# Peptides against a protein of PDB entry 5TUV: the designs that were tried, part 18

Target 1, 107 residues: chain A of PDB entry 5TUV
Amino acid sequence: KEVIDRLRYLKAEIEDLELKERELDQQKLWLQQSIKNVMDDSINNRFSYVTHEDICNCFNGDTLLAIQAPSGTQLEVPIPEMGQNGQKKYQINLKSHSGPIHVLLIN
Target 2, 107 residues: chain B of PDB entry 5TUV
Amino acid sequence: AQECQNLEVERQRRLERIKQKQSQLQELILQQIAFKNLVQRNRHAEQQASRPPPPNSVIHLPFIIVNTSKKTVIDCSISNDKFEYLFNFDNTFEIHDDIEVLKRMGM

## One batch from the design tools (peptide; aimed at target 1 S71, target 2 I64)

Design b2_p14_1 (made by RFdiffusion4)
Pose (drawn by RFdiffusion4):
Structure b2_p14_1 (pose): chain A 104 residues (1-83, 87-107), chain B 106 residues (1-49, 51-107), chain P 14 residues (1-14)
Amino acid sequence: KEVIDRLRYLKAEIEDLELKERELDQQKLWLQQSIKNVMDDSINNRFSYVTHEDICNCFNGDTLLAIQAPSGTQLEVPIPEMGQKKYQINLKSHSGPIHVLLIN
Amino acid sequence: AQECQNLEVERQRRLERIKQKQSQLQELILQQIAFKNLVQRNRHAEQQARPPPPNSVIHLPFIIVNTSKKTVIDCSISNDKFEYLFNFDNTFEIHDDIEVLKRMGM
Amino acid sequence: EEEEEIEELEEAEE
């Protein structure tokens, strides 16, 4: 039948696809680890910053609000319901205080 | 028969997922070289100049909140701990540290 | 019947 070996063929490709994902899952997990190791060298943390000019060059006009918080800080944005509509940002930081810079 | 329809749908799924994973994989690489160059760029600027801490500098990680000039922004802290509430009377946009690093080159 | 099942599978491919 045309269907029974459309199966055998498809069932022979997905393992290549399955192993390719396993490989891609391993590559991603220790690429992320190598990224964590670089952003926590003390020397590299010293220069892991951006200036006002950089932010202004990438955001034309308007009011810009820069919010800095430690890693793992959670940011929750509810739906714009009505109650006047509500546009809000819920910020939860357990590892430390947050720093807010008003960009001009 | 339906074991054929199930695997063809599953196949495309795996394909569409494996593709997206290869995309975020190179994005992650781009994230590292952009971070390395950003660090190298700041070191070079400090040899021609040190900028003060609370001003003119934003440490990673961070977010950028963009809204209209006529938009009023309120900041509220309550009795509950580890909570921050920002209110806007109009729409806004949130951008990440990764995107801003891309928009500036590397 | 077999041709109808094949046509249903071809349509499911689309």

Design b2_p14_1_s1 (made by RFdiffusion4, then SolubleMPNN; from b2_p14_1, 6 letters changed)
Fold by OpenDDE base, seed 1:
Structure b2_p14_1_s1 (fold): chain B 107 residues (1-107), chain C 107 residues (1-107), chain A 14 residues (1-14)
Amino acid sequence: as target 1 above (107 residues)
Amino acid sequence: as target 2 above (107 residues)
Amino acid sequence: KEEELLKELEEALK
């Protein structure tokens, strides 16, 4: 009796969890679409920027580079390897397909 | 019973997935709110200044921030494809995306 | 928490 009751309970709970998971999936889908719509709006796009002051307030004591690139730009940071001169190579590779990349030295 | 145990494992699996999806949804919500707040701030600031900021004084989304020591030597080269950039550093660096920056800004 | 954030989002997106 206890085993049968437990089985029924678990099956019912799993069914409820399936419904909850589907609800979350739907919410994520709608939110993602909403985000795209908001960011693609011409007015919002015009004002979608940060200032040098904003960046300086977020980071201290180092050299800061701001790299602005179009959406979809590929970013590659290879594992540091020894160069021909025995020095480790630290690199960033960027590949854009839709527009130019802009680099700003903040400090 | 073995069947009960199997269902309990399945239940736990579903609960963990739901928790992860809830967390991801929350992050998306926060990102959207931060973006909207950024747009509102900039719109208000430009209204007060009665002009847009100079082009080289702002960083438009999407962007990344590279943080490295002031002693780090940075070299930038552009490939034959003008959309491909290679950055070389003689020391370690950190990369931060625009989402993280907005969080640090308190948006 | 999620419900609260969803409400905030709804208000922010109006």
Scores: peptide ipSAE 0.130, ipTM 0.884, DockQ to the pose 0.015
OpenDDE base, seeds 2, 3, 4, 5: peptide ipSAE 0.141, 0.155, 0.173, 0.017; ipTM 0.883, 0.886, 0.887, 0.862; seeds 2, 3, 4 fail the geometry check

Design b2_p14_1_s2 (made by RFdiffusion4, then SolubleMPNN; from b2_p14_1, 7 letters changed)
Fold by OpenDDE base, seed 3:
Structure b2_p14_1_s2 (fold): chain B 107 residues (1-107), chain C 107 residues (1-107), chain A 14 residues (1-14)
Amino acid sequence: as target 1 above (107 residues)
Amino acid sequence: as target 2 above (107 residues)
Amino acid sequence: EEKKVVEELKKFEE
């Protein structure tokens, strides 16, 4: 029966796709660990920075704030809501758990 | 049959997820390459200058960039230990992570 | 272009 054959085919293909997806998941984990190891290396960490010039070259003439914070710092951007004064609230909340946050005005 | 149709939908969903995961892996690879290039650039630059850059002249990873209009009024509240920051803007802003910055830098 | 550290603003207690 055509329907039965189609069912068998689809089930087999889905099984193969599941295996492929798991393979990709594993590769992602390994790559993420590799990146972490590279970034955590003492020498690499020492040279892991950009300059003010780098930032200015990436963005136009708007106000630019650079916020440097330890890995794992919590970043919250609440949905803009109307305040009591009738103005929308645009906010950024940062909370670090391992060290101080540093903020620079670039331009 | 309805069962065949259901499996076909599932197959398509899995194919899309696999495609997305493949793209994510590629992005991670590019991220790692960009980071290594950044480190190499900075090492070379410091060797040529025979000194490290001034502490406040560079932005260490990880960081984010906040971009807003020059007319935007920014209010910032900081905890005593500088572990918590609350930013208030009277207008919209954009946030860009360090990965995007490295991309824009051509790393 | 102004290079300023924006860390000496409004202090608050947690």
Scores: peptide ipSAE 0.026, ipTM 0.873, DockQ to the pose 0.007
OpenDDE base, seeds 1, 2, 4, 5: peptide ipSAE 0.023, 0.023, 0.022, 0.022; ipTM 0.874, 0.870, 0.870, 0.871; seed 4 fails the geometry check

Design b2_p14_1_s3 (made by RFdiffusion4, then SolubleMPNN; from b2_p14_1, 6 letters changed)
Fold by OpenDDE base, seed 2:
Structure b2_p14_1_s3 (fold): chain B 107 residues (1-107), chain C 107 residues (1-107), chain A 14 residues (1-14)
Amino acid sequence: as target 1 above (107 residues)
Amino acid sequence: as target 2 above (107 residues)
Amino acid sequence: EEEELLKQLEEFEK
């Protein structure tokens, strides 16, 4: 009796959670589309940038490279492996398919 | 009894997944707000200066920031069309996306 | 120098 009641309760709750999850999925989709629309707007696109000062304020003391590439650019950071001289290889591989990549040395 | 236990596990799994999705949704909201604030800031700044910033003084979204020690030696190989980049570092580095940068900027 | 870069790119493309 108690087990049956618990089963019924759990099944009902899981059903409610399924609905909630679907709601969240829809909200995410909506928001992603909203962000896309905002970013694709010509005026917003024109002003979608940060300055060297902005970056320097966020990071200090280190060498900073800014890599600007089109959306969809492939970024690969291989797992460091031992090189021929026994030194680990630290690499970044970038491949763009829609436009050139720009690299700026910030400091 | 076993079925109850299975449903309890499923319930908890769904609750955790929902929690994760709620967190992701919040992050997307913050991203949108940050972007809008960035655009507003830049528009206002350019209006006050009565000119756009120099092209090489800003980093347009989307971008990433590579952060490494000042002592790190960086080698870069670039394709003829600038669509492919290979960076080699003799030491470790960190990568930060534009979203994180905007957060650090307080946008 | 250029040859070395090309070699690196070749390795990158592999």
Scores: peptide ipSAE 0.029, ipTM 0.862, DockQ to the pose 0.007
OpenDDE base, seeds 1, 3, 4, 5: peptide ipSAE 0.018, 0.025, 0.023, 0.020; ipTM 0.865, 0.862, 0.862, 0.862

Design b2_p14_1_s4 (made by RFdiffusion4, then SolubleMPNN; from b2_p14_1, 7 letters changed)
Fold by OpenDDE base, seed 3:
Structure b2_p14_1_s4 (fold): chain B 107 residues (1-107), chain C 107 residues (1-107), chain A 14 residues (1-14)
Amino acid sequence: as target 1 above (107 residues)
Amino acid sequence: as target 2 above (107 residues)
Amino acid sequence: DEEKLVEELKKALE
């Protein structure tokens, strides 16, 4: 039957797609490792920064806060809840384990 | 017929996942390129200036940018653990990662 | 999409 043939075709295609997906997963892992290696290089690390001007050029009009935190730092942004004064709480929680957090006010 | 429909749904789902993974892979490539360009820019700039930038004038990766209204009051507190930070805002804010910043910079 | 951004930031900091 046509239906049976369609089923066979679909199953075969799904198998091929699964292989393709795994290939992409491997490529992702490889690239991630490559990026890590590049970023961890001592020379690259020395020059891995942006300036205040860079940030100002990317944003306009508002207060800009730059927070530099080491890799592995935990970031939490809780869902806004009502505070004691009936005002919603807007928070950012950071927990670093490998070094200090540095904060810069850009404007 | 039902089995055929189920497989078609699965096929479509897998195709969408593959598409998403392809997009993510492209983004990673762009990230790596942007980072390399950033490093190159900074190396060249420091060579021209014959000195590194002042420590507090640059933001080292990784970092985040918080964007909020100029009217927003920002309070920062450090917990008992010196590596834990709590930021309080009296209004909404936006967070941007360093990858987005590099994109906006045209890296 | 604040939630998505938070997740991305968490991953970036890992």
Scores: peptide ipSAE 0.108, ipTM 0.874, DockQ to the pose 0.016
OpenDDE base, seeds 1, 2, 4, 5: peptide ipSAE 0.092, 0.096, 0.100, 0.104; ipTM 0.872, 0.871, 0.872, 0.874

Design b2_p14_2 (made by RFdiffusion4)
Pose (drawn by RFdiffusion4):
Structure b2_p14_2 (pose): chain A 104 residues (1-83, 87-107), chain B 106 residues (1-49, 51-107), chain P 14 residues (1-14)
Amino acid sequence: KEVIDRLRYLKAEIEDLELKERELDQQKLWLQQSIKNVMDDSINNRFSYVTHEDICNCFNGDTLLAIQAPSGTQLEVPIPEMGQKKYQINLKSHSGPIHVLLIN
Amino acid sequence: AQECQNLEVERQRRLERIKQKQSQLQELILQQIAFKNLVQRNRHAEQQARPPPPNSVIHLPFIIVNTSKKTVIDCSISNDKFEYLFNFDNTFEIHDDIEVLKRMGM
Amino acid sequence: SYSSEEAFSYSLSL
C-alpha cells in the first residue's frame, strides 16, 4: 500500500530528527553554561555596562526608563483590563535592590 | 491510516521546533560575542578617560521601558516584601539588554 | 520586544 510505507519512511526519518534534537539540546545547554561563566568573571562584570548615549541612539525620542535588577528577578505584566485601563509592571526581586535610571 | 496522519503532523512539528532551536542557538552565540566586544569596548574607553557609578552607566542585566512623554509613571512599594509596582496611564514597551546590544552593533 | 497589549511574565537573566 501507499500508506504503509509512507509510514516506514516517515518512521525512518524521525530518529534522525530525534537525534538531531538531542544534539541541539546538549549544544544549547553547555552554550548557556559557557555564557554564564563569562558574565561572572570579576573582570568582565566590571565592564558589563551601557551608557546614556548608547540607549539614546537605539530609542528615538520619548521617555525612557532603565530598570536594573539582579539575575532571576521576575517581571509580571497583567492584561490591560479596565477597572480606566491598567498598564502596570509587577517586579519581584529576592536577591537584592533595584536601580532605576531615568534616561534623558 | 491515522497513524500516518499523526506522524506527518508530528514530523513537521519536530522540524519546526528543531529549526527554531538552531535559531536560538546562533542567537546565543551572537549574545556572547556581543557581550565580549561590549566589554572590550568599555575597557578601551576607560583608557582614554572612570565614569561614576549611579550616573551615565547601566549594569547588566536590565530592561528599558519606553512610553510617551505625556505618560505619567508611578512607582509603588507596599508592605509585602520583594515587590515593586509600576503604573502607567498609557501603553508602554519593554526592551531587553540583548536587543539593545544588537541595536548598538555589538 | 514586549508590548502592553497582552499578559506575560519572564525573568531577567545573564

Design b2_p14_2_s1 (made by RFdiffusion4, then SolubleMPNN; from b2_p14_2, 10 letters changed)
Fold by OpenDDE base, seed 1:
Structure b2_p14_2_s1 (fold): chain B 107 residues (1-107), chain C 107 residues (1-107), chain A 14 residues (1-14)
Amino acid sequence: as target 1 above (107 residues)
Amino acid sequence: as target 2 above (107 residues)
Amino acid sequence: MKTSSEGWSFTLTK
């Protein structure tokens, strides 16, 4: 009886958890669409930027590159391998399909 | 007994998955709030200045920040249309996305 | 934060 009752309880709880998970999935999709709509708005897009000061306040003591690229731009960092000169290769590959990439040096 | 154990494992698995989804949802909410705050800040700043910032003084979203030592030598190869970039570093670097930057800015 | 020590790829999104 105890085992049977436990089984029934667990099955009922799992069903409730399934419903909760589906609810969260739907909420995520809704929020993702909301974010997209907000960011794609022409007025919001006009003001969607940070300044050099903003970046400098976030980082200190190093060389900083700001790379602005359109959405959909592919970024690849390969696993470091030994180069021809015996030096490890540290690389960033960028490929845009919709527009130019802009690079700013932040001092 | 074995069936109970199997269901308990499944229950725990679902609980953990739900917890992760809840966390991800919260992060998305925070991202949206940060973006809205950024837009509001910039809109107010431009109203006060009665002009937009110089085009080369700001970094438009989406962007990434590359952080490396001041001693690091950076080479960049660019395609003619500026759609493809190859960066070579002689030392290690860090990459930070715009979402992380907005968090560091306190948005 | 990502580092150069590991290989990875991602797509920039709004």
Scores: peptide ipSAE 0.345, ipTM 0.886, DockQ to the pose 0.933
OpenDDE base, seeds 2, 3, 4, 5: peptide ipSAE 0.172, 0.354, 0.342, 0.347; ipTM 0.872, 0.885, 0.885, 0.885; seeds 3, 4, 5 fail the geometry check

Design b2_p14_2_s2 (made by RFdiffusion4, then SolubleMPNN; from b2_p14_2, 10 letters changed)
Fold by OpenDDE base, seed 1:
Structure b2_p14_2_s2 (fold): chain B 107 residues (1-107), chain C 107 residues (1-107), chain A 14 residues (1-14)
Amino acid sequence: as target 1 above (107 residues)
Amino acid sequence: as target 2 above (107 residues)
Amino acid sequence: MHTSSEGWSFTLTK
C-alpha cells in the first residue's frame, strides 16, 4: 500500500512538473520575441548605443577594442597554438554573413 | 521499489531543469530591462543636449569588447569582402559581450 | 558572457 501510494504521488508530481516546464518554455519563447520586437523598433534601435565613457567606466587600465558586428556574426577564439618561435598565438576570428564589421579603439 | 526509485530520479531531473529555466528566464528579463533603461537614458541625454552624439563617439549594439594589456600587440587582417576579420594578439585577452557591459553600467 | 583567449566559438545575438 505504501509503495503504491508513493508511486501515485510521484506520478502526479511529475505530471505537475511537466506542466510547469511547458509553461516556462512558453514564457521564454514569448519573452524572446518581446525582446526582439523591442530591439528591432526603429526608435529603440536609434538609441541602442553606449559611449566611450561608459566602456571606460567598466574597464580600467587596459587596451579596449569595441567590435560592432551584425547579429548572426560568428566569433571564434581558437585554442592558442605554438608559433614558429615557440610563442603562443592568440587569435579572434570573426565572420559576418549579413553586413560589415566595425572596430573601434577605446583607449 | 525500483519503479519508485526511477520516478524519484526523474522527478529530481525535472526539478533541476525547471530551476535552470527559471534562472535563464530571469536573466532575459534583466536584459530587457537593461536595454530599455539604456534607450531611455540616451533619449533623455540627447533631448537635453539638443543633438545626437558624434557618430564615432558611440558604440551601437550589438557589440563585443576585447580587453587586453596595454603592452599587447594587436594585428588585424580583413578579408577582401570585409566580412571576415582575423585578430592576432601576442598575449592573452578577454572578451565581454554587450549584455555584460550593460550590467556593469548598472542598467 | 565572458571568455578568455582560449577555445570559444559562438554567434553574436541582438
Scores: peptide ipSAE 0.266, ipTM 0.881, DockQ to the pose 0.778
OpenDDE base, seeds 2, 3, 4, 5: peptide ipSAE 0.131, 0.344, 0.270, 0.278; ipTM 0.869, 0.885, 0.882, 0.882; seeds 3, 4, 5 fail the geometry check

Design b2_p14_2_s3 (made by RFdiffusion4, then SolubleMPNN; from b2_p14_2, 10 letters changed)
Fold by OpenDDE base, seed 5:
Structure b2_p14_2_s3 (fold): chain B 107 residues (1-107), chain C 107 residues (1-107), chain A 14 residues (1-14)
Amino acid sequence: as target 1 above (107 residues)
Amino acid sequence: as target 2 above (107 residues)
Amino acid sequence: MYTSDKGWSFTLTK
C-alpha cells in the first residue's frame, strides 16, 4: 500500500532525473563543440596565447616550465615511489601523437 | 521495502551526478568566456603596438605550467622525435593547466 | 592543480 505508492513516486522521480541528466549531457556536448570551434577559428587561434609576463604574474619564487603540447597529448604523473637510494621519485611522463612537445623555461 | 531502498539509493546517486554535471557545465562556460577574453585582450594589445609580440615572448595554447622549487633538480629525457618526454624531479612539483592559468590571470 | 604526491593521468586538450 504505502510501499506501492512510494515505489511509484520514486520511479517517476527517477524518470524525471534521467531526462534532466540527458539534457545536461547534451548541453555539455554542444558547449564542448562550441569551445572547440571557437579555439579552432583561424583568427582566434592567432591570438590564443599568453605572455611570459602573464605566467610570471601567476607564479613567483619557483622554477617554471611551460610545456606546449598539442591536444591529445597524454600526461602521466605516477605515484611517487622510493628509488634505489631511498629517495622518492617525482616524475612527469608526456606522450604526444600529433606533434612535437616544446618546453620553455620561464624562470 | 528492499526495492524502495534500492530506488532511493539510485535516486540519490542520480542527484549527485546531476549536481556534478551542472558544476562541470558552469566551468566550461567560464572557460569559453576566459578564452574569448584572452583573444580580445591580445587583439587589442597587438593593435595598440601595431605589431605582433616577439615569438619567444608568448606561449601558445594548449600548454601546462610546471612549478617547483628553485632548488629542485630537473632531469629530462627526450625522444628523438620530441614526441615523448620523461621528467625527473628530486622534489615535489605542481602542474597547472592553461585553464587554471587563465583563471589566475583574471580572464 | 595537480601535485606530484598523487598519481594523475589525463589528456591535454586545446
Scores: peptide ipSAE 0.400, ipTM 0.889, DockQ to the pose 0.924
OpenDDE base, seeds 1, 2, 3, 4: peptide ipSAE 0.386, 0.398, 0.396, 0.390; ipTM 0.887, 0.887, 0.886, 0.887; seeds 1, 3 fail the geometry check

Design b2_p14_2_s4 (made by RFdiffusion4, then SolubleMPNN; from b2_p14_2, 10 letters changed)
Fold by OpenDDE base, seed 5:
Structure b2_p14_2_s4 (fold): chain B 107 residues (1-107), chain C 107 residues (1-107), chain A 14 residues (1-14)
Amino acid sequence: as target 1 above (107 residues)
Amino acid sequence: as target 2 above (107 residues)
Amino acid sequence: MYTSDQGWSFTLTK
């Protein structure tokens, strides 16, 4: 009785939530495509850059590496493990498939 | 009873997913706005200067920033085609994507 | 932000 009513309510609510989730998924998809289109525009692409000053203003007192890598580049940071000398190893692995990777020392 | 409990769990899962997706959508919107602002800034700057910035003074998107202590020793192994990079650090580091950098820039 | 003390793997996007 009460259980049946609760079941009906829950099923109806879940159905509504499914609709909402699909709506959000669609919005995300279209927005992602919009961003891609904007970034791929020839005029926008020409001006899609930051300056060394911009980067330096965002960070201070550190060594800064700027890694320019094409979309699709795989980046991996393994969990630090002890090396042969007992020192933890901190690593970055990069693998590109669509073009060369360019590294700049900013500071 | 058990069926009700199962549906309650599912309901909660869906609600959390929706919340996460809403947040992600908002971030994408901000990303697009930031990019457009970046482009506008750069266009205006180049118009004022009547020239593009020097080639070595800018970092084109996409990029990431790695920051570490000035005392950190960085070793890099590069493939012959520059498609694969292995970085070794003797200390901790941080990685920031271009989206985060744009945020820090106030775009 | 990603830190060196955690394991991360992701694909860069334009």
Scores: peptide ipSAE 0.407, ipTM 0.888, DockQ to the pose 0.919
OpenDDE base, seeds 1, 2, 3, 4: peptide ipSAE 0.390, 0.398, 0.401, 0.402; ipTM 0.885, 0.886, 0.886, 0.888; seeds 1, 3 fail the geometry check

Design b2_p14_3 (made by RFdiffusion4; failed a check: the pose's geometry)
Pose (drawn by RFdiffusion4):
Structure b2_p14_3 (pose): chain A 104 residues (1-83, 87-107), chain B 106 residues (1-49, 51-107), chain P 14 residues (1-14)
Amino acid sequence: KEVIDRLRYLKAEIEDLELKERELDQQKLWLQQSIKNVMDDSINNRFSYVTHEDICNCFNGDTLLAIQAPSGTQLEVPIPEMGQKKYQINLKSHSGPIHVLLIN
Amino acid sequence: AQECQNLEVERQRRLERIKQKQSQLQELILQQIAFKNLVQRNRHAEQQARPPPPNSVIHLPFIIVNTSKKTVIDCSISNDKFEYLFNFDNTFEIHDDIEVLKRMGM
Amino acid sequence: SSFEYNIQDPSLFH
């Protein structure tokens, strides 16, 4: 039948696709690890910053609010319901205080 | 028969997912070279100049919140701990450290 | 290594 070896063929490709994903899952997990090791060298943390000019060049006009918080800080944005609509940002920081810079 | 329809749908799924994973994989690589160059760029600027800490500098990680000039922004801290509440009377946008690094080149 | 997001309306985030 046309269908029974449409199966054997498809069932012979997905393992190549399955191993490819396993490989891609391993590559991503120790690429992320190598990224964590670089952003926590003490020398590299020293220069891991951006200036006002950089932010102004990438955001034309308007009011810009820069919010800095430690890693793992959670940011929760609810739906714009009505109660006047509500546009709000719920920030939760357990590892430390947050720094807010008003960009001009 | 329906064991044929199930695997063809599952195949495309795996394909569409394996493709997106290869995309975020090179984005992660781009994230590292952009970070390395950003560090190298700041070290070079410090040899021609040190900028003060609370001003003119934003440390990673961070977010950029963009809204209209006529928009009022309120910041509230309550009795509950480890909580921050920002209110806007109008719409806004949130951008990440990764995107701003891309927009500036590397 | 970064922020965690829990956004109910994805149009507000880029």

Design b2_p14_3_s1 (made by RFdiffusion4, then SolubleMPNN; from b2_p14_3, 5 letters changed; failed a check: the pose's geometry)
Amino acid sequence: MSFIYNIKDPSLLK

Design b2_p14_3_s2 (made by RFdiffusion4, then SolubleMPNN; from b2_p14_3, 7 letters changed; failed a check: the pose's geometry)
Amino acid sequence: MDFVYNFKDPSLLK

Design b2_p14_3_s3 (made by RFdiffusion4, then SolubleMPNN; from b2_p14_3, 7 letters changed; failed a check: the pose's geometry)
Amino acid sequence: MDFKYNFKDPSLLK

Design b2_p14_3_s4 (made by RFdiffusion4, then SolubleMPNN; from b2_p14_3, 6 letters changed; failed a check: the pose's geometry)
Amino acid sequence: MSFVYNFKDPSLLK

Design b2_p14_4 (made by RFdiffusion4)
Pose (drawn by RFdiffusion4):
Structure b2_p14_4 (pose): chain A 104 residues (1-83, 87-107), chain B 106 residues (1-49, 51-107), chain P 14 residues (1-14)
Amino acid sequence: KEVIDRLRYLKAEIEDLELKERELDQQKLWLQQSIKNVMDDSINNRFSYVTHEDICNCFNGDTLLAIQAPSGTQLEVPIPEMGQKKYQINLKSHSGPIHVLLIN
Amino acid sequence: AQECQNLEVERQRRLERIKQKQSQLQELILQQIAFKNLVQRNRHAEQQARPPPPNSVIHLPFIIVNTSKKTVIDCSISNDKFEYLFNFDNTFEIHDDIEVLKRMGM
Amino acid sequence: SFIYNVEDPNLLKH
């Protein structure tokens, strides 16, 4: 039949696709780990910052609010319902205080 | 028969997912070289100048909130701990550290 | 990095 070996063929490709994903899952997990190791060198943390000019060059006009918080800080944004509509940002920081810079 | 329709749908799924994983994989690489160059760029600027801590500097990780000039922004802290509430009377946009690093080059 | 829980994806830019 046309269908029974449309199976054997498809069932012979997915394992190549399955192993390719396993490989891609391993590559991603220790690429992320190598990223974590670089952003927590004490020397590298010293220079892991951006200036006002940089932000202004990438955001034309308007009011800009820069919010800085430690890693793992959770940011929750509810739906713009009505109650006047509500546009709000819920910020939860357990590892430390947050720093807010008003960009001009 | 339906074991044929199930695997063709599953195949495309795996394909569409394996493709997106290869995309975020190189984005993660781009994230590192952008971070490395950003660090190298700041070191070079410090040899021609040190900028003060609370001003003119934003440490990673961070977010950028963009809204209209006529938009009023309120900041509220309550009795509950580890909570921050920002209110806007109008729409806004949130951008990440990764995107701003891309917009600036590297 | 930040952990996002956004109910309206239009407010967040990727």

Design b2_p14_4_s1 (made by RFdiffusion4, then SolubleMPNN; from b2_p14_4, 7 letters changed)
Fold by OpenDDE base, seed 2:
Order: C-alpha cells, then sequence, then structure tokens
Structure b2_p14_4_s1 (fold): chain B 107 residues (1-107), chain C 107 residues (1-107), chain A 14 residues (1-14)
C-alpha cells in the first residue's frame, strides 16, 4: 500500500511538473518574441547603442575591441592549436550573412 | 520498488530543469528591462544634446567586446565586403556579449 | 583581403 501510494503521488507530481515546464516554455517563447519586437522597433533600434565611455567603465586596463555585427553573425573560436613555431594559435572567426562587420578599438 | 526510484529520479530531474528555465526566464526579463533602459537613456541624452552622437562614437547592438592584455598583438584579416573577419592573437583573450555589458552598466 | 594590426591608430576611436 505504501509503495502504491508513493507511486501515485510521484506520478501526479510529475504530471504537475510537466504542466509547469510547458508553461515556462511558452512564457519563454512569448518573452523572446517580445524582446525581438522591441529591438526591431525602428525607434528603439535607433537608440540601441552604447558609448565608448560605457565600455571603458565596464572594462579597465586591457585592450578592448568592440565588434558590431548583424544578428546571426557566426562567431567561431577555434580550440587553440600549436602553431608551426610551437606557439598556440588564438583566433576569432567572424562571418556575417546580412551586413558588414564593424570593429573599433576602444582602449 | 525500482519504479519508485525511477520516478523519484525523474521528479528531481524535472525540478532542476524547471529551476533552470525559471532562471533563464528571469534573465530574459532583465535583458528586456536593460534594453529599454538603454534606449530611454540614449533618447534622453540625445534630446538634451539636441543632436545624435557622432558616427563611430557609439557601438550599436548587437556587438561583442573582446578584451586582452595590452601586450597582446592582434592581427586582423578582413574580406573585401567586410563580411568575414579573422583575428589572430598571440595570447589569450576574453569575449563578452552586449548583454553582459548592459549588466555591467547597471541597466 | 585586407590585413591590419589592431595597433593601428586609425582603429582607435578614443
Amino acid sequence: as target 1 above (107 residues)
Amino acid sequence: as target 2 above (107 residues)
Amino acid sequence: MFQFNVKDPSLLVK
């Protein structure tokens, strides 16, 4: 009886959790669409930028590259491999499909 | 019974997954808020200045920030259409997305 | 393909 009752309880709880998970999935989709709509708005898009000062306040003491690229741009960071000279290669590959990439040296 | 144990494992797995999804949802909410705050800030700033910021003085979303030591040598190869970029570093670097920048800005 | 070094001051905006 105890085992049967436990099984029944667990099954019922799992069903409730499944419902909750689906609810969260739907909320995520809704919010993602909302964010997209807000970002795609022409007025919002016009003001969707940060300044050099903003970036400098976030990062100090390093060389800072700001790379602006269209959404969907592919970013690849290959695993560092040993080069011919015995030095590890550190690389970033960027590939855009919808527009040019812009690079700025901030610091 | 083995069935009870299996369901308990499943229950725990679902609970953890739900927790993760809740956290992700919260992050999306914060992203939307941060973006709206950014837009509002910039709109207000431009109104006060009675002009937009100079070109190339701002970084539009979406963007990434690459930071590395000031001693790091960075070489870049750019395609003619500026759709492809190859960065070579002689040392390690860090990549930060625009979302993280907005967070650091306190948006 | 155009190659440059990030040390190029032309890339420095600030």
Scores: peptide ipSAE 0.031, ipTM 0.871, DockQ to the pose 0.038
OpenDDE base, seeds 1, 3, 4, 5: peptide ipSAE 0.030, 0.029, 0.029, 0.030; ipTM 0.872, 0.869, 0.869, 0.871

